Peptides against a protein of PDB entry 4GMN. Designs and how they scored, part 62

Target 1, 375 residues: chain A of PDB entry 4GMN
Amino acid sequence: RYANITLLALVTLASIGTDFQETLVKGNQGSRESPISAADEEWNGFDDADGDAMDVDQKSSSGEDQEEDYEEIDVKEDDEDDDDDSITSEMQADMERVVGADGTDDGDLEDLPTLRELIQTAVPQLIRLSNLPIDSDESLTIQSHALSALNNISWTISCLEFANGENANIHNAWYPTAKKIWRKTILPILEADSADLKLATQVTSLAWAVARVLHGETPTDGNPHRKFISLYHSSKQQAGGNSNSIEEPEDPFQGLGVKCIGVVGSLAHDPAPIEVNREVGVFLVTLLRQSNNVPPAEIVEALNQLFDIYGDEELACDKEVFWKDGFLKHLEEFLPKMRTLTKGIDKRTQPELRTRADEALLNLGRFVQYKKKHA

## One batch from the design tools (peptide; made by RFdiffusion4, then SolubleMPNN)

Design b1_p12_4_s3 (from b1_p12_4, 7 letters changed)
Fold by OpenDDE base, seed 1:
Structure b1_p12_4_s3 (fold): chain B 375 residues (1-375), chain A 12 residues (1-12)
Amino acid sequence: as target 1 above (375 residues)
Amino acid sequence: SFNISYAPLAPL
């Protein structure tokens, strides 16, 4: 009886985390003018001064008018307002404030009561539930649901912009809680002898969401980056031996390998210790060198992480790792391989993976050119 | 910004 109530509460908290994320995605779609213009301003390395735009005169070929009379099938969209009763009017009002608020520098969520209760009341209980002794299938189920709820909440918060002091109130409220999730939930599970790939996938997803906010300020005690690198390699060894491996998720970006790359990439950002940055950077560059045996989604993620880690020449990791360990040469040598890899992805069967690979290829070309100008 | 992979939420 108490277990069923606990499970229902955990499922409800996981749902609320999803609904918040969906509302943030919908809100961000309404405020974006054309998504092409915002990609140019935030990369602090492009001085726009040398744009010799090659005018490719594509000659207009006039093809003739065939009026095919398409009968207008008046599809009554019955807008069944699937008012998914999950989105409370208070939750919606909190999301509208998150999208529109100049963040106050106070870690007080006075204007965000639902998010405040989620962070201050729900998350500490989820951390407690994730740390219960596993003595039964019921305790394992409770842990799994607590991890799912923590994952969804942490992912939702990690989708907020925190650059330039945006959402500073939410960041300041979340930051100590995120560190607590890391130390109390993630580290103990990573230190447990877990042959459970499901649990490993759940904790790695949560770790990525948490590390996307904490970056290089993620606690480095116990060298967690090495544990995730080890998990990456162990997962590849297990998949090669037993045809009863957990079905690879239908979404290539949901694989444990991608999640491991996302975690370690996020952990390697400034102000991470240079040794941590180096070990992660070498791991990521090694994936590119071994790309013939690496899933395309993991290559896309490894590239994005390398760009984010080494995109700024003012950072100590640029001089002490990127240039010192000769990463530019490896990225240049990878460009023709990335073109081949991207062209090998079928646009019809894997449109998302192809789009993300086309973007990563474009960015790799730009990044290599940038690093050559700043050499 | 480079488009980092969003890991979908855990299935309900």
Scores: peptide ipSAE 0.033, ipTM 0.705, DockQ to the pose 0.525
Fold by OpenDDE base, seed 4:
Structure b1_p12_4_s3 (fold): chain B 375 residues (1-375), chain A 12 residues (1-12)
Amino acid sequence: as target 1 above (375 residues)
Amino acid sequence: SFNISYAPLAPL
């Protein structure tokens, strides 16, 4: 009984995350004005659809009073105050500085009560449910649904603009929660090194959504970028051997490979350690060099990540990685291959993939010209 | 803007 209620609650939270994203996307398509103005649509409650009263026969089974002795396991809360107070006063002051001088808005979501309840009430419960010991098919199902709900909430938030101090209240409310999702949900699942590709795909999707907000401020402890690069390679080895096609998702951008690229790309942004940036940059450039054996969607994602990471010449990674490791030469040598790859995609069967590849090819040409001008 | 891919929401 409790498990079915928990599953229904998790499905409902995942649905709310979906509907919220669809509302934001529809709002952003309709008005070139800020997507937030659609948040004032009160969630009009569940219409009373006349769901037939299933006659639950009250079988009265009178089973007996076994007084099982509740041994009070005095769980000494060892308050290991792991005051991982690694929120240095400098990080807090830099967060306060990114919030421009006009908003003393301490991440107060007063105007966004639904989003506040999602972040402050629902997400902490979802983190707990995603990090339960897996001892049954039921606990695995609960974890999967908790990860689904966290994914949907995190993706929705990651679709907001945070550049130039936009949505700073939402960013400030989400940022500590996003770090908590990373540390308490994503890292433990990655460290368990499960052979479950479904779980790996779910956690990688969530990791990408979280890393799209945290960027280079994503916790680097335990080198998570290397875990996702390893997962990328492991996923390719498994797909080549077992004709147990986990049905490649009909959408080529839903593949575990694309998700791994999206995560590691996001992790490599400034202020990521230059070593992390280098390892990711070399991984992405290596995919371009090996493009004959790489799905076109992964090439598109790897290009977009390279443009976003190395788009600014003022960043330390431009000098210390992009120029020092000779990435421009590899991008130039890839241009004719990208033209061939893009032309090989059938517009009739894969219209989205073709559109995204045509855009990535255009951007690659522009990016190479830009970098040659700033050389 | 560069077109950034995103993973869709998990199916319901």
Scores: peptide ipSAE 0.037, ipTM 0.701, DockQ to the pose 0.522
Fold by OpenDDE base, seed 2:
Structure b1_p12_4_s3 (fold): chain B 375 residues (1-375), chain A 12 residues (1-12)
Amino acid sequence: as target 1 above (375 residues)
Amino acid sequence: SFNISYAPLAPL
């Protein structure tokens, strides 16, 4: 009886986290005249000074695309508006304020009561539930649902802009809680060294969401980057051996390998220790060198992480790691391989993977040129 | 910003 009430509350908190994320995505699309997903921002370098926005004159070659008259099969999608009545008018009003707020209020979460209660009341209970002794299938189920709710809340908050002091009130409220999730939930589960790939995937997803906000300020206690690198390698060894592999997620970007890359990439940002940055950078560059045996989605993620980590020449990691360890040569040598890899992805069967690979290829070309200019 | 792969929301 208490278990069923706890599970229902955890499912409800995970749902609330989902609904908030969807509302944030819809709100960000509404404010931008073009729905450039926050994902589709091309890397243009950090050169503020040279306003040579390369006006890529898209010469629209007017190919006479033959209008193949696709008979519009009026599939009446019965929009069963599953009125997911889960979004309260108060939650929607909080989300509209978060999306519409010009970020300058260093204030307390007084104006965001629902988000305040999620961070201050719900998350501390979820951290407690994720740390229960595992002594039964019931305690394992409670842990899994608590991790799911923490994941959804943490991902939602990680989709907010915090650059330039935007959403500073939310950042300031979340930051100590994110560090608490890391130290109290993520690290103990990683130290338990469980062979449970489901639990490893859940904790790695949560770790990525938390590290996307904390970056190089993520606690380095116990070298967690090495644990995620080890988990990456262990996951590859298991997938190769058992035909009972956990069904590879239908989405290539949901794989444990991608999540491990996303975590360690985020951990390596400034002000991370130079040794942590070096170990991660060498890991990522090594994936590119071994790309013939690496899933395309992991290559895309590894490239994006390398650009984010080493995009700024003023950072200590640029001189101390990127240039000293000769990363530019490896990126330049990878360009023709990336072109072949990207062209090998079928646009019809894997449209998202192809789009993200085309973008990462474009950004790799730009990044190599930028680094050659700043050599 | 770069196209960061989002982890899916945990299924309900």
Scores: peptide ipSAE 0.035, ipTM 0.694, DockQ to the pose 0.422
Fold by OpenDDE base, seed 5:
Structure b1_p12_4_s3 (fold): chain B 375 residues (1-375), chain A 12 residues (1-12)
Amino acid sequence: as target 1 above (375 residues)
Amino acid sequence: SFNISYAPLAPL
């Protein structure tokens, strides 16, 4: 009885996190300004200089109009108005305030009472539930749902812009809580060295969400980047052995490998220790060198992380790692491989993966040019 | 648009 109420509350908290994230994503799609990282503003700010329009002679081959009678499949949109009554009117009002706040409101969390209660009251309980002794299938279920709720909340908050002091009230409230999630939930589970791939995937997803806000300020105690790199390699070894296909997630960006790359990339941002940055940077560049055996989604993620980490030339990691370790040469050598990889992705079967690979290829070309200009 | 890599929300 109490377990079912706890599970329902955890599912509700996970739903809330999902719906809030979807609202933020929809809001951000309306603003044509994707948050270009500050690194992307400097290096993606290549004015469309006059690239010679090579006149590709459109040879008009008159192919005969076969009028294939496309039977209009009347897809009845069954508007299953699943009134997902998951969102309270107070929560929707908080979501609308967060999405509608052009980042000028020095608003205290006083104006976001539901978000305040989520961060200050709910998350501390979720951390407690994620740390229960595992002695039963019920305790495993509670831990999994607590991790799911923490993941969705942390992801939602990680979709907010915090650059230039935007959402500073939310950032200031979340930051100590994010560090608490890291130290009390993530690190203990990573130290337990569980062979449970489901648990590892949940913790790695949560770790990425938390690290996307904390960046290089993520606690480096016990070298967690090495644990995630080890987890990456272990996950690849397990996938190669037994023909029990770990069902490759239908979404290639949902794979444990992508999540591991996202975590370690985020951990390597300034002000991360230069040794941590170097180990992560070498790992990411090594994936590009080994790209023939790496899923395309992991290559896309590894490229994006490399752009974010090394986009700013003023950062110590640019001079001390990027230039010293000769990363530019590896990126240049990877350009023709990336073109081949991207062209090999079918636009019909994997449209998102193809779009993100086309973007990452464009960005790789621009990034290499930027770094050559600033050499 | 910088396609920020969203990790999946945990399935409900």
Scores: peptide ipSAE 0.031, ipTM 0.694, DockQ to the pose 0.411

Design b1_p12_4_s4 (from b1_p12_4, 7 letters changed)
Fold by OpenDDE base, seed 1:
Structure b1_p12_4_s4 (fold): chain B 375 residues (1-375), chain A 12 residues (1-12)
Amino acid sequence: as target 1 above (375 residues)
Amino acid sequence: SFNISFAPLAPL
């Protein structure tokens, strides 16, 4: 009885976290013409004030009118209102307030009662459930569901803009809780000598969501970046040995390798210790050098992380790591390989991967040019 | 036991 109620509550909390994410994605699609997939701060480029407009003289060739009379098949889309009865009117009202809120600097969530109860009441219980002694298949199931619920809530919050003081109330309420998830859920699971790739994938996904908000302020206790780098390498060794390995997720960006890159990239941001930044930066640049044996999605993620980490020249990591360790040369040498890689992705079978690779290639060209101007 | 041997990152 108690187990079934706990499992139902965990499934419900995981659903609530997904529904919040979907509502945020739908709300953001109305304001920007480019589909920013929920994870990419597009490296917006520096304002190239020197826009040499290459006048491409498009010579108009008049091609003749063939009126092909396409019969308008009036496909009545039966709008099956998938009334996903999961979105409560209170959750919708909280999301509408989050999208419209001039963030108060106080960590008070008086105006966001559902989000407040998620952070203050639900998450502490999920942390407790994720940290129970594993002594049965039932306790493993409870842990997995608690991690799923923590993941969905943490991802949803990580999709909010916190730049320039946006959503500061949510950030201030979440920040101590995110650190608590890291210390009480993520680190203990990473210290456990578990060969469970499912658990490793769940904890890595949660770690990425948490690290996307905490960045370089993520607790460095026990060198977690090295654990994720090691998990990355170990996951590659297992995939090569048994043809019965966990089916690679249909989405190439949901792979454990991508998640490991996203975690370590996020951990390497300022104010991370320069040694942590260096070890991560060297790892990411090494993936680019070894790109012939690296999935394209992991290359895209590694590039985006390198842009975010080293985009600001005022940061200590620019001088002490990027320039000192000669990263620009490796990025410049990678440009022709990235063009080949991107062109090798079939637009028909992998349209999203191709789009994100075309963007990452464009940004790599711009980033290399930027860094050459600021050398 | 995943004895994750930390292979030192090869210097670039």
Scores: peptide ipSAE 0.010, ipTM 0.595, DockQ to the pose 0.025
Fold by OpenDDE base, seed 2:
Structure b1_p12_4_s4 (fold): chain B 375 residues (1-375), chain A 12 residues (1-12)
Amino acid sequence: as target 1 above (375 residues)
Amino acid sequence: SFNISFAPLAPL
């Protein structure tokens, strides 16, 4: 009876986290005249203030539109408007304020009551529930649902802009809570060294969401980057042995390998210790060198992380790691392999993976050129 | 920033 009420409350908190993310995505699309998904931010380098906008003369090759007469199969979309009345008018109003805020209010979460209650009241209980002793299938179920709710809330907050002081009130409220999630939820689960791949996937997803806000300020206690690198390698050894037990996630970007890369990439940003940055950078560059046996989605994520980590030449990691360890040569040697890899992805069966690989290939070309100018 | 792969939301 108490367990069923707790589970229902955890499912409800996970739902609220989802609904916030969907509302944030819809709000960001409404403010951009073109829905460039928050997905399509091309890396242009930090210093391209004087870059001639390469007028990519899209020569519209007028391919003759063969009007294939698609018989309009009148699929009555039974718009079962599942009026998922889950979005309260207060929650929608909070999300509209977050999306519309010019980031100038360093104030308390007074104007964001729903988000305040999520961060200050709900998340501390979820941290407690995720850190209960596992003694039964019921306690394991409670942990899984608490991790799901923490994941959804943390991902939603990680979609907010914070780079130029935007949403500083939310950042300031979230930052100590994010560090608490890391130290009280993520680290204890990683230390337990469980063979449970479901739990490992849940904690790695949560770790990525938290590390996307904390970056190099993520607590380095116990070298968590090495644990995620070890988890990456262990996941590959298990997938090679038993083709029957891991349903490869239908989405290639949901794989445990991608999540491990995303976590360690985020952990390696400034002001991370140079040794952490080096170990992560060497891991990522090694994936590119060994790319023949690496899933395309993991290559895309490893490239994106390398660009974000080493995009700024003023950072200590640029001189002490990127240039010193000769990463440019490895990136340049990888360009022809990336072109082959990207062309090998079928646009019909994997459109998203192909789009993100085409983008990562473009950005790799730009990044190599940028680094050659600053050599 | 690059298009970071969003981890999917946990199913309900």
Scores: peptide ipSAE 0.033, ipTM 0.653, DockQ to the pose 0.404
Fold by OpenDDE base, seed 3:
Structure b1_p12_4_s4 (fold): chain B 375 residues (1-375), chain A 12 residues (1-12)
Amino acid sequence: as target 1 above (375 residues)
Amino acid sequence: SFNISFAPLAPL
């Protein structure tokens, strides 16, 4: 009885987090269209005229249609409008305020009551539930659902703009809670060294969402970047050996390898220790060198992480890692391989993967030119 | 026991 109510509450919290995330992702895609001035190259259309009207008289062969009397099974669609009204009017009002808040209000989360209760009341309980002793299938189920809810909440918050002091109130409320999730949920599960790849995937997804907000301020205790690099390598060894193919997720960007890259990339941002940055940077550049054996989605993610980590020349990691370890040469040598890889992706069967690979290829060319100018 | 041999990151 109590378990079923707890599970229902955890599923509901996870649903709310998903619907909120989808709305924020749709909003943020609209803001990144900086109008690249389409230079109107007036492509003067070719005038070619002569539509000859050939009158092909194809004959009327009378095939006898056998009327197979399909009994209309009147499936009463019980329109159970499961109006899964998961988004309450209070949640929608909080969403509208988050999208409209120019970050000038030093306000407490007083104006964001749903988000406040989510961060201050729900998340501490989810952290507690994710840390229960695993002694039964019921405790495993509760842990999995608590991790799912923490993941969706953390992903949703990670879709907010924070870079220019935007949403500073939300950032300030979330930041200590994100550090608690890291130290109390993520690290203990990573230290338990479980062979459970499902649990490892859930924790890695949550770790990525948390690290996308904390960046280089993510707690470095016990070198967690090395644990995720190790998990990356282990996931590749298992996929090659056992015919229990973990069903590769239908979305190539939902793979454990992509998630591991996203975590370690996020951990390597300034102000991360230069040693952490170097180990991650070397890992990412090594993936590009080995690209023939790496899924295209992992290459796209590794490139994006390299651009974000080393995009600023004023950062200590630019001089002490990027230039010192000769990363530019490896990126230049990878350009022709990336062009071949991107062209090999079928636009019809994998349109998203192709679009993201075309973007990453464009950005790689720009990034190499940028670094050559600032050498 | 995932004895993940930490393959030392090959120096670039």
Scores: peptide ipSAE 0.011, ipTM 0.597, DockQ to the pose 0.025
Fold by OpenDDE base, seed 4:
Structure b1_p12_4_s4 (fold): chain B 375 residues (1-375), chain A 12 residues (1-12)
Amino acid sequence: as target 1 above (375 residues)
Amino acid sequence: SFNISFAPLAPL
């Protein structure tokens, strides 16, 4: 009985995360003018306007990690009301507020009570459920659903704009929780070194969503970037040996390789340690050099990550890694290969992959020109 | 705007 209720609650939480993302995507599509007009803008890097770096005076309260013994939520058996997986009117109102918020207000999540409850009440329970000892098929199912719910919530939050102080209230509420997901869910699963590619794909998806918000402020303990690089290589070795159908996801951007690239790229942003940035940058540039043996979607992701990491010339990683390790030469040498790769993608069978590759090729040309101007 | 790849949500 309890396991079925837990599974239902986990499915409902995963659904809420999905519907929230769909609503955010629909809201943001109204503001996305067609990508056609960006063709004439010179890449000028990331001009961070002088937004005062929020000196989050993280008084490092070395709070001892008291394992807060989260009391067992005695889920009272309230009655068999048809669990219509429908977003409550309050959840919908919170979603509409998040989509409509010019939110420069550092205010508490007082105006977002459902999002507050999701972050402060539900996510801590999902973290606990994702870390249960696997002793049964039921505990494995619970872990998978908890990871799915955490993934959907984390992805949805990672789709919010946080640049220029936008959604700062949500960012500030999410940031400590995202670090907790990283430390308590992601790292333990990565350290268990499970041969389960499904679990590895779930945790890597979650890790990417979390790292898209935390960037270089993601906890560096245990060199997680090396674990994801190792996972990338291990996944390639397994795919080469067994013609047993791990159904390659119909969407090429859903592959474990793309997810690994997305995670390590996000981890390499400033203020990441220069050696972490270097190891990731060298990994990404090495994929471009080996592009004949790399799926096109992974090349697209590796390029986007390289642009995001090295788009700002004021960052220490630009001088200490990009220029010092001679990345520009590798990007220039890759341009003709990228043109060939992109032209080889059939627009009729893989329209999205072709569009993303055409964009990445355009951006590669612009980025190389930008870096030559700022050399 | 960079075309950031999104991982899919978990299937329902």
Scores: peptide ipSAE 0.034, ipTM 0.653, DockQ to the pose 0.501

